# Ledger of designs, part 47: peptides against a protein of PDB entry 3ZOQ

Target 1, 223 residues: chain A of PDB entry 3ZOQ
Amino acid sequence: QLLQDSWWNQLKEEFEKPYYQELREMLKREYAEQTIYPDSRDIFNALHYTSYDDVKVVILGQDPYHGPGQAQGLSFSVKPGVKQPPSLKNIFLELQQDIGCSIPNHGSLVSWAKQGVLLLNTVLTVRRGQANSHKGKGWERLTDRIIDVLSERERPVIFILWGRHAQMKKERIDTSKHFIIESTHPSPFSARNGFFGSRPFSRANAYLEKMGEAPIDWCIKDL

## One batch from the design tools (peptide; aimed at target 1 Q62 Q70 S187)

Design b2_p24_6_s2 (made by RFdiffusion4, then SolubleMPNN; from b2_p24_6, 13 letters changed)
Fold by OpenDDE base, seed 3:
Structure b2_p24_6_s2 (fold): chain B 223 residues (1-223), chain A 24 residues (1-24)
Amino acid sequence: as target 1 above (223 residues)
Amino acid sequence: SEEEEARRALEEAFAAELEAEAAA
């Protein structure tokens, strides 16, 4: 599907730049020669589900899950029927402890995206079984621009930055206008060092309410 | 508009290319 007009207006200049053209050609080769995730139709799902103007919250990931059937173009999210990855399980545990949501029987975060939670990976594609295989190929420049145009937006955004990789983007965010929620990553290796108990969901909603915006319904219904 | 048409054409072309390559 096509990008929403609001994102196109913000990003159209990027798509004509040499770096993106090179990225495009690389992706054509990769998808032809190897198994690449997510499905090519799902690469921009984060932008498809959440328009530029509708963004309320941003959750940054690194790159897509690299296992079969997992990635759906949204950070941390997995397609229904897919076993919840450890980090996602911890996200749901924190969600339960933070605001009392039940643990859903699936891992799809589409309901968040539809409410204005931009679930953006900094790298939008990956080779099967090879984490970070498309790092440094051009995605980071595009996604940096996504962060930049959101930072430049007058209407405030809440950025949830889990772990060092996401937190490296903080320098691009105008903290005089936008809100930052930082903690350690939900990964089992780091979650107990600050992610658990960080209460990002209630904190995000508190900011939204302060701004006169509707809060996010973070609770995910079973399928 | 001209811009809208150009946008749609570009996105559709890119999607088609990626899908074609992935299907090959």
Scores: peptide ipSAE 0.025, ipTM 0.613, DockQ to the pose 0.022
OpenDDE base, seeds 1, 2, 4, 5: peptide ipSAE 0.024, 0.024, 0.026, 0.025; ipTM 0.599, 0.596, 0.608, 0.595; seeds 2, 4 fail the geometry check

Design b2_p24_6_s3 (made by RFdiffusion4, then SolubleMPNN; from b2_p24_6, 11 letters changed)
Fold by OpenDDE base, seed 2:
Structure b2_p24_6_s3 (fold): chain B 223 residues (1-223), chain A 24 residues (1-24)
Amino acid sequence: as target 1 above (223 residues)
Amino acid sequence: SEEDEARLKEEEEFAAKLEAEAAA
């Protein structure tokens, strides 16, 4: 898939590197021999919906949902008609408590992506029913580069880092230019330990307003 | 990690759902 010009200019050197070629060859075999999520056409949806220049906010996830029809190439997001996973339900609960949005009847976060919220997983593919099955295969190097080129950007970015895995990327972010919002993960196992009440949505918008940028409309309309 | 624990639980719930669908 051809990336938008803005991302291509930032990442073209990565695609020529041996690690990425090896990753691609691995993925070709995986998609041929196994059920892999998301659909191969959806792997880079986060970059397709949100150009490099349009990124205002980054929300990091670990890897895609591994169930049928769930993953759509956006962190935490599920396709319309798919039951909202527990973490996503908690995200919407915090959204409601934070800024008063209604809980949507679907789990698609595409509306956020279209407004400049980069919904990036650190690993962009997974085998059906096997979480983290593509961990350590090369995606992390590419997604680290995505974080790096955003960190190097002059125009500030807001990074929302839920949980320890995402927070490990903090060392790659120039906090002299960029803002970080940290809390525990929205998972039912951790949400009560700091995610609930963290108000990431209003805080992100407050930073955007301070920078003279338009806030994100975080409220998601029903389909 | 908290995220890993979360994912494991989601996997368990998903696996349970798949088993229920297969048994139907």
Scores: peptide ipSAE 0.027, ipTM 0.593, DockQ to the pose 0.415
OpenDDE base, seeds 1, 3, 4, 5: peptide ipSAE 0.024, 0.028, 0.009, 0.026; ipTM 0.581, 0.592, 0.406, 0.549; seed 3 fails the geometry check

Design b2_p24_6_s4 (made by RFdiffusion4, then SolubleMPNN; from b2_p24_6, 12 letters changed)
Fold by OpenDDE base, seed 2:
Structure b2_p24_6_s4 (fold): chain B 223 residues (1-223), chain A 24 residues (1-24)
Amino acid sequence: as target 1 above (223 residues)
Amino acid sequence: SAEDEARRAEEEAFAAELEAEAAA
């Protein structure tokens, strides 16, 4: 099975559906003919680092970074040694202002993932240099199902929805059980319009504490 | 763990499948 047990139990049926088979065939062609990110081994990293049962927080992204060596299968995250993209820099600025964390010398959010922060892109692959090139190819159906099964989970989840694209998913979230933190996107084009000062990290932890769960240690250590 | 190894093997198989057409 491609996924760890907790996710496989939730998603195994999706992998048998025609849409995913078509997506898979598309991916075979794309990886053969184009430079595709992330590495094929890293496509499902968000689900590998954070089990279904361990999800505390979801942060939705759109699609992977499309530059060399950047994407690591986690939304907003970049591999160590890669300069922080503008949106990620703003995320860390807000993190610093929100809860006092230092700006890390790298952009890997793996430490969040390991604590139960599902860093999920709605589209899980991209062509080099071509943002949204794999939009509408089938990933959204799978990732919608991921949101759905989390929404159906009895144990509450916190969804952090930055920007319009992510916020479109709120209709799939049972707000009687789950919590939503919304703001503008951390992109330089939108961050000053509501992202800065939104304090998503402290707010998420406040919800976790209210639920009797351990808060996330959002502070990222230098490498 | 054995489960982690099995998963890793399937990830590699998946990766290999995606990369196989490039090698052909």
Scores: peptide ipSAE 0.294, ipTM 0.789, DockQ to the pose 0.024
OpenDDE base, seeds 1, 3, 4, 5: peptide ipSAE 0.283, 0.277, 0.277, 0.266; ipTM 0.784, 0.783, 0.781, 0.774; seeds 3, 4 fail the geometry check

Design b2_p24_7 (made by RFdiffusion4)
Pose (drawn by RFdiffusion4):
Structure b2_p24_7 (pose): chain A 223 residues (1-223), chain P 24 residues (1-24)
Amino acid sequence: as target 1 above (223 residues)
Amino acid sequence: EEHEEALRELEDAIRTAELDEFLE
């Protein structure tokens, strides 16, 4: 068993399939022979921090950061102590305009995950310095199933879909129950074309309050 | 479909360049 019960009860059948076994064998070799991010112990951190039952909001990313000391097994977050990349800086700028939070002295979003924000990348590993290097190796098949089981959940889930790739997943989400907040990506190329001013954080909290759920405290505290 | 795919590829390339430059 690789995940806590709430998730394992939804996903155990996927981990038994040939595609996963092939992916696992490829990763055992690559972690031994080269530099793979995030650290192997951290691959499933988004699901460890945020159980299936506790998921309030899902923020979809693509692949992990490919530099040393960055990826934590969470979308968009970085380990404390490293520089914040441009897209993450833009996320904090939008958070400041929307909610009013000060800019933090680190980029870790673990606080969000502990409050029910699933920081799910669609691809969970990457070779150092080589973006999208683990594309098509089997992770998409698993993360599509993660999206499927969340879409099947009775209690509504709020999906935040930034950019074109994340928005492609709308097809897998049952919008008769679930909420979608979507905009352009926070990358500097596209942040001033809809992401800025979109107010995703207060909008997510409004959906939660309508459902009688506690809102997320989005502000990140300095370390 | 082809147009949308080209846009996604271009935006991916731009984001990769931004991150690589940031890591220098």

Design b2_p24_7_s1 (made by RFdiffusion4, then SolubleMPNN; from b2_p24_7, 16 letters changed)
Fold by OpenDDE base, seed 4:
Structure b2_p24_7_s1 (fold): chain B 223 residues (1-223), chain A 24 residues (1-24)
Amino acid sequence: as target 1 above (223 residues)
Amino acid sequence: MEEFERELEEEEALENQELEAHLA
């Protein structure tokens, strides 16, 4: 699907580069020969829901969930009706402790995306049951460019970087203009080492208010 | 740097295990 004009203007040159053409051809084969997530029409959902100009907050993930029906093209998010993964459950626990939101009965973060939270994975596709199977195939170069063009934007962005993988992207962010919120990953294996109590949601809203922008309504309504 | 790379690999491995466990 075609990107919104704001993202197209920022990324059109990338789509013409050989690496992306090779990635595209690889993906065509992958989707034809085996089960790939998310659905091909959902690959760029993060960019579809949140325009370049509307980005207020970025939350970086690694790659999509690799189970049936889970991935919807948004980092950490799962489609309604899908059981919440452990990391997502911990995100909602921190949300509850941070700003008092109730834990929703679903795992869709679309409401965040629609408010300007770019839910971006660094790798945008995965083979069923094979985590990181599309690592090093070209996505990282595109998503690095997405981070770069956001970093170059005059209007400040808040980057929420959970875990070491996301934090590796810090070097690409102009911290003289943009804000970074860092903690350990929400995974059960790391959440108690810093994620819990990090209060990323209230901190993000505090930055937005200081910038004169409307805060994010992080609370998610039941469906 | 080597320690950081090791921590990164461990985190990725843990995340992968979490996802696999969720699917079980």
Scores: peptide ipSAE 0.033, ipTM 0.712, DockQ to the pose 0.762
OpenDDE base, seeds 1, 2, 3, 5: peptide ipSAE 0.030, 0.029, 0.024, 0.022; ipTM 0.700, 0.686, 0.624, 0.612

Design b2_p24_7_s2 (made by RFdiffusion4, then SolubleMPNN; from b2_p24_7, 14 letters changed)
Fold by OpenDDE base, seed 1:
Structure b2_p24_7_s2 (fold): chain B 223 residues (1-223), chain A 24 residues (1-24)
Amino acid sequence: as target 1 above (223 residues)
Amino acid sequence: MEKELEELEKEEALINKELEEFLK
């Protein structure tokens, strides 16, 4: 099976649907004929690192980074050794101001994922050098389903929604059970309009504590 | 709704621009 049991049980029916079969066929062609990111084996890394039951926090992104060696299947995250993109730098700046974490010497957010932070992009693949090139090809339906099944989960989830695109997912989230943290996007074009000072990390941990759960260790160690 | 969609597209464009500039 494609996914670990907890996610497979939630999503297995999606993979049999026509939209996903069409997406799969498209991806086969794309990976064969174009340079596509991330590596095909890394597409579902967010789900691999964070099981359905282990999700504590969700951070939504748009689509993967489209440069060589950058994307690792986690929203906003880049592989070690890769220069940190501007939005990620701003995320770390806010992290530092929010809870005092040092700026890491790499951009990998795997440590968050391993603690239950689902780093989910709306679109899970991209062509080299062509941002959002796989928009509208079927990923959005699958990732919407991921949000849906999390919303349906009894155990509460914290959704961190940076920017308008992510915030459009609010309609899919049962706010009677789940918590939402919203701000402008961490992009340099928007961060000063509300992202900086939004303190999403301490706020997330505050919710976790209220739920009787262990907080996330947001601080990232140097490699 | 159309205005909202336009704003979403503008945000996406800015995000894309950021990444494009980063890769220059």
Scores: peptide ipSAE 0.402, ipTM 0.869, DockQ to the pose 0.770
OpenDDE base, seeds 2, 3, 4, 5: peptide ipSAE 0.382, 0.363, 0.386, 0.382; ipTM 0.862, 0.856, 0.864, 0.862

Design b2_p24_7_s3 (made by RFdiffusion4, then SolubleMPNN; from b2_p24_7, 18 letters changed)
Fold by OpenDDE base, seed 5:
Structure b2_p24_7_s3 (fold): chain B 223 residues (1-223), chain A 24 residues (1-24)
Amino acid sequence: as target 1 above (223 residues)
Amino acid sequence: MEEEEEELKKEEELENKVLEEHYK
């Protein structure tokens, strides 16, 4: 089975659709002929770490980092030992200012994923050195379905939407049931225009507590 | 959206250059 049962029950019909079969065949060729990130075994790590029922928070990214050893199948996250990307550095700066967490010595967000933070990119693969090279190949249809089935869930979800690309997904979210936290993107080009001071971490936890759910421990321990 | 995507692409390209330098 490709996914754990909770996600499989929500997405099994998508995997039988022609668009996904075409995507799969494309990916087979890409992984054989090119250097593709993340590792093929890590493509669905966001869904592996966070079950459908365990999702508390969603953080949307665009596509994986396209440098060697960076991507690990989680939005904004990098493998231990990899230099923190500028956007991730800004995320940790906001985390520090928001709730007082120390800046970790690594960029892995796996601890968030394990607590119910779905770190989902809209596109789940990329060619080395070619940002958005797999845009429009079918991933967006699958990831839109992921957003849809979460929106349809009765148990509320918190969606953190940084930047315009993520915010375009707001139309798919039932805001009568779910909470949205919006700001500019953590990128150095936009962070000073609203990301810094947006306090997404404390706000997310405040919503979780209001719903009677355990808050996320956003602080990341050093390795 | 396109402008933001282009900015993100530039950031990622800059990051790749830094990584390439780090692994040299």
Scores: peptide ipSAE 0.064, ipTM 0.750, DockQ to the pose 0.183
OpenDDE base, seeds 1, 2, 3, 4: peptide ipSAE 0.030, 0.028, 0.033, 0.036; ipTM 0.699, 0.675, 0.703, 0.715

Design b2_p24_7_s4 (made by RFdiffusion4, then SolubleMPNN; from b2_p24_7, 16 letters changed)
Fold by OpenDDE base, seed 1:
Structure b2_p24_7_s4 (fold): chain B 223 residues (1-223), chain A 24 residues (1-24)
Amino acid sequence: as target 1 above (223 residues)
Amino acid sequence: EEELKKEIEEEEKLINEEYEEFLK
């Protein structure tokens, strides 16, 4: 099954709904009149790299980085050559302490995505320099549906929910089937209050092993 | 619920402020 078919079968009804059509029209205007991130071709990279059936882990973010050349359509991830934002640095610090991975010389999490880690932002676009500028425009409804269809999937998923915003999605997740890993956000604001030492990576792999699935190779190679 | 939403929004703002500081 093609990747497009995998997610299309789950989301096609959403794309036909008025809210999404309005979102699409809004985005057309935004991309024409403003600098919007990520590139329009990268908006759905999370779905492009990780098919519906291949999802093993979900990591939720808020919205894309709004600096030039940073966002690549994956939560917390930045394009190669881009300085790692503080939250991402802390993610790698926890990764190192959790399972011994070295800190990569780049911030691309594409290798996770290719292994079944859905790096999903709640909002998938942003204006340059304006955090949450596309909040409440329709993305949340679509991404909620993404969470819903994953929750409905028989094969278990692991949801990693950093911070209260992401944790609000817990109500949409069938915890009788799926696993939740919660902690404070990796931001310097909150990382010392629970994120550090939460060991989400080893815990995720432990669940995968219990499910009889291959663990994620969380370690990221240098470029 | 509204209080929770407000707290979440404040947390998001603080997280964003850290990012903005990074961008400076």
Scores: peptide ipSAE 0.655, ipTM 0.949, DockQ to the pose 0.679
OpenDDE base, seeds 2, 3, 4, 5: peptide ipSAE 0.627, 0.653, 0.654, 0.423; ipTM 0.943, 0.948, 0.948, 0.894; seed 5 fails the geometry check

Design b2_p24_8 (made by RFdiffusion4)
Pose (drawn by RFdiffusion4):
Structure b2_p24_8 (pose): chain A 223 residues (1-223), chain P 24 residues (1-24)
Amino acid sequence: as target 1 above (223 residues)
Amino acid sequence: EHEEEEAEARLEEAEEFLEELEAE
């Protein structure tokens, strides 16, 4: 068993399939022979921090950060002590305009995960310095199933889909129950074309309040 | 064309940021 019960009860059948076994064997070799991010113990951190039952909001990313000391097994977040990359800086600028939070002295979003924000990348590993190097190796098949089981959940889930790749997942989400907040990506190329001013954080909290759920305290505290 | 431009811009930005990070 690789995950806590709430998730294991939804995903155990996927981990038994040949594609996962092939992916696991490739990763055992690559972690021993080269530098793979995030650290192997951190691959499933988004699901460890945010159980299936506790998921309030899902923020979909693509692949992990590919530099040293960055990836934590969470979309968009970085380990405390490293520089914040441009897209993450833009997320904090939008958070400041929307909610009013000060800019933090670190980029870790673990606080969000502990409050029910699933920071799910669609690809969970990457070779150092080589973006998208683990594309098509089997992670998409698993993360599509993670999206499927969240879409099947009775209690509604709020999906935040930034950019084109994340918006492609709308097809897998049952919008008769679930909420979608979508905009352009926070990358500097696209942030001033819709992401800025989109107010995703207060909009997510409004959907939660309508359902009688506690809102997310989005502000990140300095370390 | 626009999707290609965006993908290139993001890649180049990631590469530059990685260089800065490794230089520390």

Design b2_p24_8_s1 (made by RFdiffusion4, then SolubleMPNN; from b2_p24_8, 9 letters changed)
Fold by OpenDDE base, seed 1:
Structure b2_p24_8_s1 (fold): chain B 223 residues (1-223), chain A 24 residues (1-24)
Amino acid sequence: as target 1 above (223 residues)
Amino acid sequence: SREEEERKAILREEEEFLKELEAL
């Protein structure tokens, strides 16, 4: 599916660059020779669900889930019917403690994306069973550009940066204009060290309200 | 415009790429 015009205007120059052409050729080989996630039609779902102009919040992930049927092109999100990964379970636990939302019976964050939460991974593809297998192959340059053009946007954005890898992107964000919410990663290995109790959802909404924008309905309905 | 034509060309290539990936 083609990018929306708002994203196209921001990213069109990237698609003509050699690195992206090399990435594309790599992806052709990878999808031909390996099992790659997400589905090729879902690679850019974060940009499909959330236009450049509609971005209110950004949540950065690393790379897609590498298990069958999990990844849907949105950071931390899994397709309906898929068991919630440990990090996502912790996200929902924090959501419940922060603003009282019930734990949903699925792991799809599409409702957030549709409200202006850009669920962006820094790497947009992965080999089955091989975490970070597509690291350093060109995605990071494109996704850095996505962060850059959002940082350049006049209307403020809220960046939620969980863990060190996401926080490394802070150098690309104009913190005089944009809001940053930082904590440890929701992973079971780090969540107790600062993610739990960080209240990213209420804090994001507090910033939106200060900006005169509608808050995000973070509560996810059962399917 | 030239820009519109270039955009359309890139979009066609992207559609072809996605179709190629879907066929795999």
Scores: peptide ipSAE 0.030, ipTM 0.547, DockQ to the pose 0.018
OpenDDE base, seeds 2, 3, 4, 5: peptide ipSAE 0.028, 0.029, 0.030, 0.028; ipTM 0.516, 0.469, 0.521, 0.496; seeds 2, 4 fail the geometry check

Design b2_p24_8_s2 (made by RFdiffusion4, then SolubleMPNN; from b2_p24_8, 9 letters changed)
Fold by OpenDDE base, seed 2:
Structure b2_p24_8_s2 (fold): chain B 223 residues (1-223), chain A 24 residues (1-24)
Amino acid sequence: as target 1 above (223 residues)
Amino acid sequence: DKEEEERKAILEEEKKFLEELEAL
């Protein structure tokens, strides 16, 4: 699917740049020669589900899940029927403790995306079984631009930055206009060191309410 | 008019790229 007009208007200049053309050529080779995730049709799902104008919240991930059938083009999200990864389980545990949501029987965050939660990975593709295999290939420049154009937007955005990798993007965010929610990463290695109890969901909704916007229904229904 | 033409050209290129990826 082609990007929505709102994203196109913001990103068209990037698509004309040499780095993005090189990224495209790289991706053509990678998808031809390797098993790459997500499915090529799902690469831009974050932008497909959430238009530029509809972004309320951004949740930054690093790169897609690299196991079979997991990645669906949304940060932290997995396709229905896929076992919830440890970080996602911790996200749902925090969600339950924060605002009382039940743990869903699946790991799809599409319902968040449809409400204006941009579930953006900084790198949008990965080789099977090889985390960060597409790091430094051009995605970061595009996704940095996504952050930049959101930062430049007059209507405020809430950025949820879990862990150091996401927090490094804070320098690109105009904190005079936008809100930042920071904690340690939901990974089992870091969740107990600040992610649990960080209450990102209620805090995000509190900011949305302050802005006069509808809060996110973070609770995910079972399938 | 020129901007729209450029947009269309880029959109077609992007569409072609995605189609090429899907065909793999």
Scores: peptide ipSAE 0.063, ipTM 0.626, DockQ to the pose 0.018
OpenDDE base, seeds 1, 3, 4, 5: peptide ipSAE 0.026, 0.131, 0.024, 0.030; ipTM 0.589, 0.679, 0.343, 0.503; seed 3 fails the geometry check

Design b2_p24_8_s3 (made by RFdiffusion4, then SolubleMPNN; from b2_p24_8, 10 letters changed)
Fold by OpenDDE base, seed 5:
Structure b2_p24_8_s3 (fold): chain B 223 residues (1-223), chain A 24 residues (1-24)
Amino acid sequence: as target 1 above (223 residues)
Amino acid sequence: SELERERQAILAEEEEFLKELEAE
């Protein structure tokens, strides 16, 4: 898989490290022997859609959806034609309440990614029907490095951290340069305890405007 | 831990959703 030059320059040293080589070999076996999501060509979609230099906002997820046809290499996002998972539904509800966007008839967040929203999971693959099955296999080290190189970037980034898992990454973020938007997770378990009403989309755009950058068009068109 | 509790709860919601999809 070929990464954009900007990401390659930031991550090339990681790909030479033993942990990543071991991860790569593991993935080869997994994809050959089991059903793994997302499609191998889609693993790095977040980096494909959003270059290192073009990142404006980061939204962190844990690992991909593990059902057929769901994961497309972007956190929280599902392929068109797939019913929206509960957390994603709540994201769209908050989007509607926050800035008035209509709820789209699909769950693809590709339009966000193309505008500079890095939709990054901490673990980038999963076995069918087995959540977190690829936890602790090396992805976390790579994705931590992704967060690190963004934190080290001079041009500010906005990190949207939903839930405690994502918020644990705050220690890796230089808050003297970058902006953090935190709330509870959009899951039905926690959404009513802080996610709803947190207005992450308008707040993110407010920071972007303060920085003199174009805001994100968060509204998603129907397909 | 509370972190693990949150993680498990989130996963449970996703699992239930998946079951619903598979039942259709």
Scores: peptide ipSAE 0.322, ipTM 0.870, DockQ to the pose 0.585
OpenDDE base, seeds 1, 2, 3, 4: peptide ipSAE 0.267, 0.247, 0.260, 0.011; ipTM 0.843, 0.817, 0.825, 0.391

Design b2_p24_8_s4 (made by RFdiffusion4, then SolubleMPNN; from b2_p24_8, 9 letters changed)
Fold by OpenDDE base, seed 4:
Structure b2_p24_8_s4 (fold): chain B 223 residues (1-223), chain A 24 residues (1-24)
Amino acid sequence: as target 1 above (223 residues)
Amino acid sequence: SEEEAEREAILAEEKAFLEELEAE
């Protein structure tokens, strides 16, 4: 896909590498032969909504939702009109407890993305009904590079790492420059073990304010 | 490992959610 100039400058070398070419060829076949999510034009939505220079916060996910009409190309986010997944519901519960936001009547996190919250999955595509079906096909190498170039950026970034999968990326982050907020995953299976009460939203804004940047308006308006 | 268990739990949640959605 066509990326913003700021991301293109950071990632153009990756797109020329054999692994990415192989990934693209695989994706062409997958999209032609099977139902793949998100829509091909939405694969890089995280990068479309949030330029390299505009990233303030990163929230890492695993791979897209694999049900119809769900995935927006943004981690944890679902299209308006889609029932909120359990993990997302818990995110909103924590949001409410953390900073008092009302729980929105939809699950779209686009408003966060537009404010500089990079909602990045480590794998950017998935087959319908088959979670992690595109794991190990090349996305991880690209998204690792995304983390790397953000880590190399002079202007600090806040990385919110929910769960161990995301936390494994910590080794790629220069903690002398960047801030990390860690907790258990918002999944009902783990949320009560640390996610609830972790207050990632207020903590992120506190870091932004210390850096002299505008905080994120985490509250999401109803549609 | 705990990492694998967490990942499996997340995947199971997503699967269950999908099944619920399809049943509606």
Scores: peptide ipSAE 0.201, ipTM 0.815, DockQ to the pose 0.585
OpenDDE base, seeds 1, 2, 3, 5: peptide ipSAE 0.190, 0.162, 0.208, 0.200; ipTM 0.785, 0.794, 0.820, 0.813; seeds 2, 3 fail the geometry check

